# Peptides against a protein of PDB entry 4Z5W, part 52

Target 1, 305 residues: chain A of PDB entry 4Z5W
Amino acid sequence: IPDVFLELNKLWYFSAQSNLFNGEMPRSLSNSRSISLLSLRNNTLSGQIYLNCSAMTNLTSLDLASNSFSGSIPSNLPNCLRLKTINFAKIKFIAQIPESFKNFQSLTSLSFSNSSIQNISSALEILQHCQNLKTLVLTLNFQKEELPSVPSLQFKNLKVLIIASCQLRGTVPQWLSNSPSLQLLDLSWNQLSGTIPPWLGSLNSLFYLDLSNNTFIGEIPHSLTSLQSLVSKENAVEEPSPDFPFFKKKNTNAGGLQYNQPSSFPPMIDLSYNSLNGSIWPEFGDLRQLHVLNLKNNNLSGNIP

## One batch from the design tools (peptide; made by RFdiffusion4, then SolubleMPNN)

Design b2_p13_1_s2 (from b2_p13_1, 6 letters changed)
Fold by OpenDDE base, seed 3:
Structure b2_p13_1_s2 (fold): chain B 305 residues (1-305), chain A 13 residues (1-13)
Amino acid sequence: as target 1 above (305 residues)
Amino acid sequence: PALGDAGYLTTFE
């Protein structure tokens, strides 16, 4: 990418995703005063990620995913006072979340999917201070760590939490009950154990629940048959979505379906591939908005309603 | 209700 962005003093949106760009990010781009949305996703860019946050006063969205960047996560990003959306998926940092992210009040959506992030306890302890954080994707990190259940953790404004395929141990964390705006929860492909907690049914905005491929035991909580978002079409005010898409794959090796918004996901309860027992509640028939109920590969018995 | 036949992995790409 040429170092010509100083001359582009009116450039608001730069999208150069899915090209063959290599080398480092241009220094003039890292100092752009005009740019609001920057997407360089799916290239071969390299070197250290550096942004001059004092210059980049209009930066609101940053997508650098699927590049060959190296080094540490830029600790100065919280100084980009308007930066809301960050996609760092598939950048291999081999790092912890910087402590400076405690001050990242502008942050609304963050993805570190498959970025070799370490120490989930520290990550969640830091990110809980981001009061505007609504979307958090941490899939394919924290391999074999324990999902912290510390009741003091609070994500009050969280709407989307995706922490899949981490081989995480532990239980469904009680601190999630403090996230009443949660719409999408994916904790699939972990080693989570215990029972599915009844308080999940009190999350009135929850329309997508994936707890599949874990080691959950006991009965399906009856409270899941009363999930308000699945009983009635509430006029969910479409909030501003992240500027980067979500992907749903049947297999890690397969192509994924792209979803531009969390609301584009079909309403779903997936509890498949666990050790759940007891009956399927007839009251699942009250979930008129439910598109997918997946209960396969469990120890369920009784009548199918 | 409609039974889903597939498990999914949800990610950002």
Scores: peptide ipSAE 0.040, ipTM 0.667, DockQ to the pose 0.282; fails the geometry check
Fold by OpenDDE base, seed 4:
Structure b2_p13_1_s2 (fold): chain B 305 residues (1-305), chain A 13 residues (1-13)
Amino acid sequence: as target 1 above (305 residues)
Amino acid sequence: PALGDAGYLTTFE
């Protein structure tokens, strides 16, 4: 990418995703006063990520995903006072979330999917201070760590939480009950155990629940049959709209289907590939908005309602 | 380059 952004003093949107750009990010770009949205996703850019936040006063969205950046997560990003959305997916940091992210009050959407992030406890302890955080994607990190269950963790405004494919141990964390606006929860492909907690059914905005491919035991909580978002459309809360897409893969080797909005996902309860027992509650019939109920590969018995 | 970088929902079939 040429170092010509000094002259582009009116450039507010720069999207150069899915090209073959290599080398480092141009210094003039890192100092752009005009850019609001920067997307360099899916290139071969390298070096350290550096943004001059004092200069980049208009920066609202940053997508650097799927590049060959190295080094630390830029600790100064919280100084970008308008920065709302960050996509750092598939950048191999091999790092922890910077402590400075406690001050990241502008942050609304963050993805570190498949970015070799370590220490989930520290990450969540830090990110809970981001009062405006609505979307958090941490898939394919924290391999074999324990999902913290500290009740003091508070993500009050969280709408989308995706921490899949981490081989995480532990239970469904009670601190999620402090996220009443949660719309999408994906904790699939972990090693989570215990029972599915009944309080999940109290998350009135939860329309997409994926707990598949874990080691959950016990009965399906009857409270899931009363998820208000799945009973009626009237409970539709404001849709989270991060400036990065979501992807659903059929397998690890396939390209993912791209979804630009969380609402593009069908309303779903996926509890497949667990060790759940008991019956399928007939009251699942009350979930008139539910598109997908996946209960396969469990120990369920009785009649199918 | 593979798509599917930003927000993996990993419900695999």
Scores: peptide ipSAE 0.052, ipTM 0.737, DockQ to the pose 0.138; fails the geometry check
Fold by OpenDDE base, seed 1:
Structure b2_p13_1_s2 (fold): chain B 305 residues (1-305), chain A 13 residues (1-13)
Amino acid sequence: as target 1 above (305 residues)
Amino acid sequence: PALGDAGYLTTFE
């Protein structure tokens, strides 16, 4: 990418995704005062990510996903006072989340999907201080770590939490009960154990629940049959989606399906590939908005209602 | 890299 962004002093949106750009980000781009939305996703850009936050006063959205960047996560990003959305998916950092992210009050959406992030305990301890954080994607990180269940963790404004395919140990953390606006929860493809907690059914905005491919035991909590978002449409608060699309991949060899917003996901309860027992509650029939109920590969018995 | 890996990703293996 040429170093010509000084002359483009009125440039508001720059999208150059899915090209063949290589090398480092131009210095003039890292110092642009005009750019609000920057997307360089799916290129071969390399080097250390550096943004001059004191200069980039209009930056609101940053997508650098699927590039060859290396080194540390830029610790100065919280100084970009208008920066709301960050997509760092598939950047191999091999790092922990910077302590400075405790001060990231503008942050609303963050993805580190498949970015070799380490220390989930530190990550969640830091990110809980982001008061405006609504979307958090941490899929394919923290391999074989333990999901912290510390009750002091609190994500009051969290709407989307995705921590899939981490082989995480532990249980469904009780601190999630403090996230009453949660709409989408994906903890699939981990090593989570224990029972599915009944308080999940009290999350009135939860329309998408994926707990598949874990080691959960016991009965399906009856409270899941009373999820308000799945009973009636009246409680579906559509809020602004993240600036970045979601991807759902059914298998490792298939292309991902793109979803432009969380509301584009079909309303779903997936509890497949666990060790759940007991019956399927007839009251699942009350979930008139539910599109997908996946209970396969469990130890369920009795009649199908 | 494939676009399917570039965004918010729910992964099924």
Scores: peptide ipSAE 0.036, ipTM 0.722, DockQ to the pose 0.125
Fold by OpenDDE base, seed 5:
Structure b2_p13_1_s2 (fold): chain B 305 residues (1-305), chain A 13 residues (1-13)
Amino acid sequence: as target 1 above (305 residues)
Amino acid sequence: PALGDAGYLTTFE
């Protein structure tokens, strides 16, 4: 990428995704005063990520996913006072979340999917201080760690939480009950155990629940038949989506379907590939907005209602 | 109508 961005003093949106760019980000781009949205996703860019936040006063969205960047996660990003969305998926950092992210008040959406992030306890302890954080994706990190269940953790404004394919141990964390605006929860493909907690049914905005491929036991909590977002359409608040796509795969080896908004996901309860027992509640028939109910590969018995 | 049967792994790319 040529170092000519100083001359482009009116450039607001720069998208150069899915090309063959290599080398480092040009210095003039890292100092652009005009750019609001920057996407360089799916290239072969390398070196350390550096942005001059004092210069980049208009930066609101940053997508650098699927590149060959190295080094530490840039600790100065919280100084970019208008920066809301960050996509760092598939950048192999081999690092922890910087402590400076406690001050990242502008942050609304963050993805580190498949970025070799370590120490989930530290990550969540830091990110809970981001008061505007609504979307958090941490899939394919923290391999074989324990999902913290510390009740003091609080994500008050969290709407989308995805921590899939981490081989995480532990239980469904109680601190999620402090996130009443949660719309999408994916904890699939872990080693989570215990029972599915009844308080999940109190999350009135929850329309997408994936707990598949874990080691959950006991009965399906009856409270899931009372999820208000799946009973009626009236409470669907349209919220601004992050500026980066979501991907949904049938399995780890399948091609992914791209979804540009969380609202584009079909309303779903997936509890498949666990050790759940008991019957299917007839009251699942009350969930008139539900598109997918997946209960396969469990120990369920009785009649199908 | 019959409910759909699909399990997914979600990622960002």
Scores: peptide ipSAE 0.052, ipTM 0.670, DockQ to the pose 0.239

Design b2_p13_1_s3 (from b2_p13_1, 5 letters changed)
Fold by OpenDDE base, seed 4:
Structure b2_p13_1_s3 (fold): chain B 305 residues (1-305), chain A 13 residues (1-13)
Amino acid sequence: as target 1 above (305 residues)
Amino acid sequence: PELGDAGYITTFE
């Protein structure tokens, strides 16, 4: 990418995703006063990520995903006072979340999916201080770590939490009960154990629940038949609108289904590939908004209602 | 299973 962005003093949106750009991010771009939305996703850009937050005062959205950036996560990003959305998916940092992210009050949507992030306990302890954080994607990180269950963890405004494919140990964490606005929860493809907690059914905005491919035992909580978002349409909570689409892929290297918004996900309960027992509750018939009920590959018994 | 076999992955891409 040429170092000509100083001349582009009115450039508000720069989208150069899915090209063959290589080398470092040009210095003039890292100092752009005009850019609000920057997407360089799916290139071969390299070097360290550096943004001059004192200059980039209009930056609201940053997509650097699927590049060959290296080094540390830029600790100064919280100084970008308007920066709401960050997509750092598939950047191999091999790092922890910076402590400075405790101060990241502008942050609304964050993805570190498949970014070799380590120490989930520290990550969650830091990110809970982001009072405006609504969307958090941490898929394919924290390999074989334990999902912390510290009740003091609080994500008050969290609407989307995706921590899939981490081989995480532990149980469904009680601190998620402190996120009453949660709409989408994906903890699939982990090694989570114990029972599915009944309090999940109290998350009135939860329309998408993926707990598939874990080691959950016991009965399906009857309270899941009372998920208000799946009973009626009336609970239309304002959707988190991250500036970046979600992708659901079968394989990291394959094409995926694109979901431009969390609402583009079908209303779903996926509890497949666990060790759940007992019956399918007839009251699942009350979930009139439910599109997908996946209970396959469990130890369920009785009649199908 | 290796990470390549990790089924469905939801990401920002």
Scores: peptide ipSAE 0.037, ipTM 0.736, DockQ to the pose 0.381
Fold by OpenDDE base, seed 1:
Structure b2_p13_1_s3 (fold): chain B 305 residues (1-305), chain A 13 residues (1-13)
Amino acid sequence: as target 1 above (305 residues)
Amino acid sequence: PELGDAGYITTFE
């Protein structure tokens, strides 16, 4: 990418995604006072990510996903006082979340999907201080770590939490009960154990629940039949989407389905590939908004209602 | 687009 952004003093939106750009981010871009939305996703950009936050006072959205960046996560990003959305998916940092992110009050949406992030305990302890954080995607990180159950953890404004495919151990953490605005929860493809907690049914905005491919035992909590967002449409809160897409892949050979908004996901309960027992509650029939109920590959018995 | 380009990746394999 040429170093010409000093001359582009009115540039508000720069999107150069899905090209073959290589080398480092140009210095003039890292110092742009005008840019609000920056997307360089799916290129071959390299070097360390550097942004002059004191200069980039209009920066609101940053998408650098699927590049060959190296080094540390930029610890100065919280100094970008208007920065709301960050997509760092598929950047191989091999790092922990910087402690400075405790001060990241502008942050609303963060993805580190498949970014070789380490220490989930530290990551969650840091990110809980982001009072405006609504979307958190941490898929394909923290390999074989333990999902912390520290009761003091609190994500009051969290709407989307995705921590899939980490082989995480532990249980569904009680601190998630303090996230009353949660709409989408994906903890699939882990090694989570214990029972599915009944308080999940108290999350009145939860329309998408994926707990598939874990080691959960016991009965399906009856409280899931009372998920208000799945009973009535009146509880569907339309909310601003993060400035990055979501992808769902069904199998190795299929292309990923792109979803531009969390609300574009079909309302779903997926509890498949666990060790759940007991009956299917007939009151699942009350979930009039539910599109997908996946209970396959469990130890369920009794009558199908 | 590659799945890795997304903020959210769910694999059902």
Scores: peptide ipSAE 0.091, ipTM 0.758, DockQ to the pose 0.131; fails the geometry check
Fold by OpenDDE base, seed 3:
Structure b2_p13_1_s3 (fold): chain B 305 residues (1-305), chain A 13 residues (1-13)
Amino acid sequence: as target 1 above (305 residues)
Amino acid sequence: PELGDAGYITTFE
C-alpha cells in the first residue's frame, strides 16, 4: 500500500480487504486524522501493528484480521478514544491481552479469534473493565486452559460471547448470569463439564445458545423452555452490529457461512454431542421463534414431543 | 423446529 494518505485529508472510509497487499501498513495511514473506518482484512500485511492514536482521533473501526502481522498487541489502542470495533482475528500474536485494555472505555466489539492469545483468566479480568463491551469473540485461543468461574467477573453490557474451540475445562460460569443483555452464547467445542445451569433460561434476550461438543451431564434445564426471546418476537432489540462479520463453519476446513449481524443467526438451541439425560420437555413447543433445536448425540430418553 | 447439522464453529474470519 503506497504511503499517500497524508494528502487524503478527507478520507473517512478505507476498505481494501481481500486483496494482495503486502509489506507494512503505511505510516501516513497510521497517522490519518480523517479516517474513521479502516479495513485491511485478508491481505499479506506484515510487521508490527502501530497506530498513532493521538493523530487518529476519528478512528472508530479497525479491521486488520487475516494478515501476517507480528509482535505484541498494541497496548496504546485505548488511547484511540473513539475506537469501538477491533477485528484482530487470525493474527498470530502469541500474547496476553494488554493490561492497558482495562481503560478501553470506547471498545464495543472485539475479536481475537484464532490469534494465539494466552491466559483466559487475565483476558477476562482485563476486559470486564470495558464497560461498553457488547461483542467478544475469543474462539481458537487459550488451548486447554480453564474457563474462570470467578463470580466477581462482570460483563454488564455483553450481548455476544463466543469462546468456541479452545478445549477449555470448567463449567458454564456463573458470572454470565450478570450479563442480562446476552443474545448469543457459543461455548461449543470445549471440554466443559457439569450441568447446564438453570439461570441460562433467565437470560431474556438469549436467542442463540451453542453448548455443543462438550461433556455436560444431567437433564436439560426446564427453564430453557421459557427463554423469552424464543417465546415472543417483541424482545429482539436490533442494536448496531460489529463492523466485522461472523462466520459459522460446519468443519474447520470448510468455508463458513457469513453473518453480517448477530440478528442474522437463526434462533437456535444446540446441546448436541454431550452426555445429557432425561426427557425432551414438551414445553419446547412454546418456543415459537426457535428455528433450530439440536439435541443429537446425548443420552436422552422418553418420547419425542 | 428443524434439527440443525452438527459441528458448527462460530468464528470471526
Scores: peptide ipSAE 0.039, ipTM 0.671, DockQ to the pose 0.299
Fold by OpenDDE base, seed 5:
Structure b2_p13_1_s3 (fold): chain B 305 residues (1-305), chain A 13 residues (1-13)
Amino acid sequence: as target 1 above (305 residues)
Amino acid sequence: PELGDAGYITTFE
């Protein structure tokens, strides 16, 4: 990428995804006063990520995903006072979340999917201070760690939480009950155990629940048959989505389906590939907005209602 | 469209 961005003093949006760009990010780009949206996703860019936040006063969205960047996660990003959305998926950092992210008040959406992030306890303790954080994706990190269950963790404005394919141990964490605006929860492909807690049915905005491929036992909580978002259409709040797409795959090696917004996901309850027992509740028939109910590969019995 | 093979793993890439 040429170092010409000083001359482009009116450049608001720069999109250069899915090209063959290599080398480092140009210094003039890292100092751009005009750029609001920057995407360099799916290239072969390298070196350390550096942004001059004192110069980049208009930066609101940053997508650097699927590049060959190295070094630490940039600790100065909280100084980019308008930066809302960060996609660092598939950048192999081999790092912890910086402590400076406690001060990241502008942050609304963060992805570290498949970025070799370590220490989930520290990550969640830091990120809970991001008061505007709505979307958090941490899939394919924290291998074989324990999912923290500390009740003091608070994500008050959290709407999308995805922590899939981490082989995480533990239970469904009680601190999620402090997130009443949660719309999408994916904890699939872990080693989570215990029972599915009844308080999940109190999350009135929850329309997508994936707890598949875990070691859950006991009955399906009857409270899931009363999820308000799946009973009635009235609560479909059109909320600002992240600037970056989501991807859903059958497995890590499968092709992904792209979803531009969380609302593009089908209303779903997936509890497949667990050790759940008991009956299928007839009251699942009250979930008039439900598109997918997946209960396969469990120990369920009785009649299908 | 038939929500095809919406698999078990959601990522943000």
Scores: peptide ipSAE 0.045, ipTM 0.702, DockQ to the pose 0.254

Design b2_p13_1_s4 (from b2_p13_1, 5 letters changed)
Fold by OpenDDE base, seed 1:
Structure b2_p13_1_s4 (fold): chain B 305 residues (1-305), chain A 13 residues (1-13)
Amino acid sequence: as target 1 above (305 residues)
Amino acid sequence: PELGDAGFLTTFE
């Protein structure tokens, strides 16, 4: 990318995604005072990610996903006082979340999907201080770590939590019960055990639940038949979606189905590929907004209602 | 075994 952004002093939105750009991010771009939205995803950009936050006072969205950046996660990003959305998916950091992210009050949406992030306990302890954090994607990190169940963890404004394909151990963490605005939960493709907790059915905004491919046991909580968002069309306040798309993938190398907004996901309960027993509750018929109920590959018995 | 329809969410293509 040429170093010409000093001349582009009115540039608000720069999207150069899905090209063959190589080399480092231009210095003039890292110092742009005008840019609000920056997307460079799916290129071959390299070097260390550096942004001059004191200069980039209008930066609100940053998508650098699927690039060949190296080095540390930029610890100075919390100094970008208007920065709301960050997509760092598929950047190989091999790092922990910086402690400075405790001060990231502007942050609303964060993805580190497949970014070789380590220490989930530290990551969640840091990110809980981001009071405006609504979307958190941590898929394909923390390999074989334990999902912390520390009751002091609080994500009060969390709407979207995705921590899939980490081979995480542990149970569904009780601290998620403190996230009453949760709309989407994906904990699929882990080694989570125990029972599915009944308090999940108290998450009145939860319309998408994926707990598939874990080691859950016991009965399906009857409280899931009373998920309010699936019983009635509550006007889910269309809150601003993240400035990055989501992809549903069957594996790391397959092309995914693209979803531009969380609201574009079909209302779903996926509990497939577990060790759940007991019956299918007939009250699942009350979930009039449910599009997908996947219970395959369990130990369920009795009648199909 | 390929988990037929089981998929997970990411933010990369």
Scores: peptide ipSAE 0.541, ipTM 0.854, DockQ to the pose 0.666
Fold by OpenDDE base, seed 2:
Structure b2_p13_1_s4 (fold): chain B 305 residues (1-305), chain A 13 residues (1-13)
Amino acid sequence: as target 1 above (305 residues)
Amino acid sequence: PELGDAGFLTTFE
C-alpha cells in the first residue's frame, strides 16, 4: 500500500479488503486525521500494528483481520476516543488483553477470534469495564482454560457473546444473567459441563443459543420454552450491527457462511452433541419464531411433540 | 437459511 494518505485529507472510508497487499501499513495511513472506517482484512500485511490515536481522531472502525501482523496488541487503542469497532480475528498475537482496555469506553464491538489470546479470566475482567461493549467475539482462543464463573463479572450492555471452540472447561457462567439484553450466545465446541441453567430462559432478547458440542448433563430447562423473543415477533429494533461480518464455520480452515448482521441469523436453539436426558418439552411448540431446534446426539427419551 | 450442523461463529473468512 503506497504511503500517500497524507495527501488524502478528505478520505473518510478506506476499504481494501480481500486483496494481496503485503508489507507494513503505510505511516501516513496510521496518522490519517480524516479516516473514519479502515478495513484491510484478508491481506498479507505484516509488521506491528501501530495507530497514532492522537492523529486519527475520526477513526470509528478498524478491521485488520486475517493478516500476518505480529507483536503485541496495541495498548494505545483506547486513546482513539471515537473507535467503536475492532476486528483483529486471525492475527497471531500470543498475548493477553492489555490492561489499558479497561478505559476503552468508546468500544462497542470487539473480535479477537483465532488470535492466540491467552488468559480468559484477565480478558473478561478487563473487558467488563467497557461500558458500551455490545459484541464480543473470542472464538478459538484460551485453549483448555476455565471459563470464569465469578458473579462479580458484569456486561450490562452485551448483546452478542461468542466464545466458541476454545475447549473451555467450567459451567455456563452465572454472570451472563447480568446481561439482560443478550440476543446471541455461542459457547459451542467447548468442554463445558454441568446442567443448562434455567435463568437462560429469562433472557427475553435471546433468539440464538448455541451450546452444542459440550458435556452438558441433565434435562433441558423448561424455561427455554418461554424465551420471549422466540414466542412473539418483537420488532427487534435492528440495532447497528458491527462493521465486520460473522461467519459460521465447521472448522478453522473451511469457508464459512457469511452473515452481515446478527439479525440475519435464524432464531435457533442448538443443544446437540451433549449428554442431555429427559423429554422434549411439548411447549417448544409455543416458540413460534424458532427456525432451528437441534437436539441431536443426546440421551433424550419419550415422545417427540 | 439453514445453519449447517455443528458450526461455530467467527469473524474471519
Scores: peptide ipSAE 0.524, ipTM 0.849, DockQ to the pose 0.372
Fold by OpenDDE base, seed 5:
Structure b2_p13_1_s4 (fold): chain B 305 residues (1-305), chain A 13 residues (1-13)
Amino acid sequence: as target 1 above (305 residues)
Amino acid sequence: PELGDAGFLTTFE
C-alpha cells in the first residue's frame, strides 16, 4: 500500500479488504486525521500494528482481520477516543489482552476470534470495565482453560457474546445473569458441564442460544419456553450492528455462511450434541418466533409434542 | 440451506 494518505485529507472511508497487499501499514495511514472507517481485512500485511491515536482523532472502526501482523496487541488503542469497533480476528498475537483496555470507554464491538489470545480470566476482568461494550467475540482462543464463573463480573450492556470452540471447562457462568440485554449467546464446541441454568429463560432479549457440542446433563429448563423475544415480535430493537460480518462455520477450515448483522441470524435454540435427558416441553409451541430448535444427539425420551 | 447444522460463530472467512 503506497504512503500517500497525507494528501487524502478528506478521506473518511478506506476499504481494501480481500486483496494481495503485503508489507507494513503505511505511516501516513497510521497518522490520518480524516479517516473514520479503515478495513484492510484478508490481506498479507505484516509487522507490528501501530496507530497514532493523537493524530487519528476521527477513527471509529478498524478491521485488520486475517493478516500476518506480529507482536503485541497495541496498548495505546484506548487513546483513540472515538474508536468503537475493532476486528483483530485471525491475527496470531500469542498474548493477553492489555491492561490499558480497562480505560477503553469508546469500545462497543471487539473481536479476537482465532487470535491466539491467552488467559480468559484476565481478559474478562479487563473487558468488564468497557462500559459501552455490546459485542464480544473470543472464539478459538483460551485452549482448554476454565471459563470463569465469578459472580462479580459485570457486562451491563452486552448484547452479543461468542466464546465458541475453545475447549473451555466449567459451567454456564452466573455472571451472564448481570447482562439483561443479551441477545445472542454462543458457547458451542466447548467442554462445559453441569445443568443448563433456569435463569437463562429470564434473558428477555435472547433470541439466539447455542450451547451445542458440550457435556451438559439434566433436563431442558422449562424457562426456555418463556423467552419473551421468541414469544412476541415487539422487542426487536434495531440496534447498530458491529462494522464487521459474522460467519457460521461447521469447522475451522470450512467456508462459513456470512451474516452482516446479528439481526440476520434466525431465532434459534441449539442444544444438540449434549447429554440432556427428559422430555421435550410442549410449551416450545409458544415460541412463535423460533426458526430453529435443534435437540439432536441427546438422551431425550417420551413423545415429540 | 439446512440451517440446522451445528456450527460456531466467528468473524473471519
Scores: peptide ipSAE 0.502, ipTM 0.843, DockQ to the pose 0.413
Fold by OpenDDE base, seed 4:
Structure b2_p13_1_s4 (fold): chain B 305 residues (1-305), chain A 13 residues (1-13)
Amino acid sequence: as target 1 above (305 residues)
Amino acid sequence: PELGDAGFLTTFE
């Protein structure tokens, strides 16, 4: 990418995703006063990520995903006072989330999916201070760590939580009950155990629940048959979506199905590939908005209602 | 084992 962004003093949106750009991010780009949305996703950019937050006063969205950047997570990003959306997926940091992210009050959407992030406890302890955080994607990190169940963790405004394919141990964490606005939960492809907690059915905005491919036992909580978002349409909260797409993937190397908005996901309960027992509750028939009920590969018995 | 239709969500292609 040429170092010409100083001359582009009116450039508001720079989208150069899915090209063959290599080398470092141009210094003039890192100092752009005009850019609001920057997407360099799916290139071969390298070097250290550096943004001059004192210069980049209009930066609201940053997508650097799927690049060959190295080094540390930029600890100064919280100084980008308008920065709301960050996608750092598939950047191999091999790092913990910086402590400075406690001060990241502008942050609304964050993805570190497949970024070799370590220490989920520290990550969640830091990110809970981001009071405006609505979307958090941490898929393919924290390999074989334990998902912390610290009741003091509070993500008050969290709407989308995706921590899939981490081989995480532990149980469905009680602190999620402190996120009453949660709409999408994906904890699939982990090693989570115990029972599915009944309080999940109290998350009135939860329309997408993926707990598939875990080690959950016991019965399906009857409270899931009363998820209000799946009973009635009235609870479809119009969400400010993150400025990055989601992908549903079967593996890390396969192409995923692209979803531009969380609202584009079909209303779903996926509890497949667990060790759940008991019956399918006939009251699942009350979930008139439910598009996908996946209960396959469990120990369920009785009649299909 | 191929998890049939099971997939996880991420933000990369």
Scores: peptide ipSAE 0.524, ipTM 0.845, DockQ to the pose 0.657

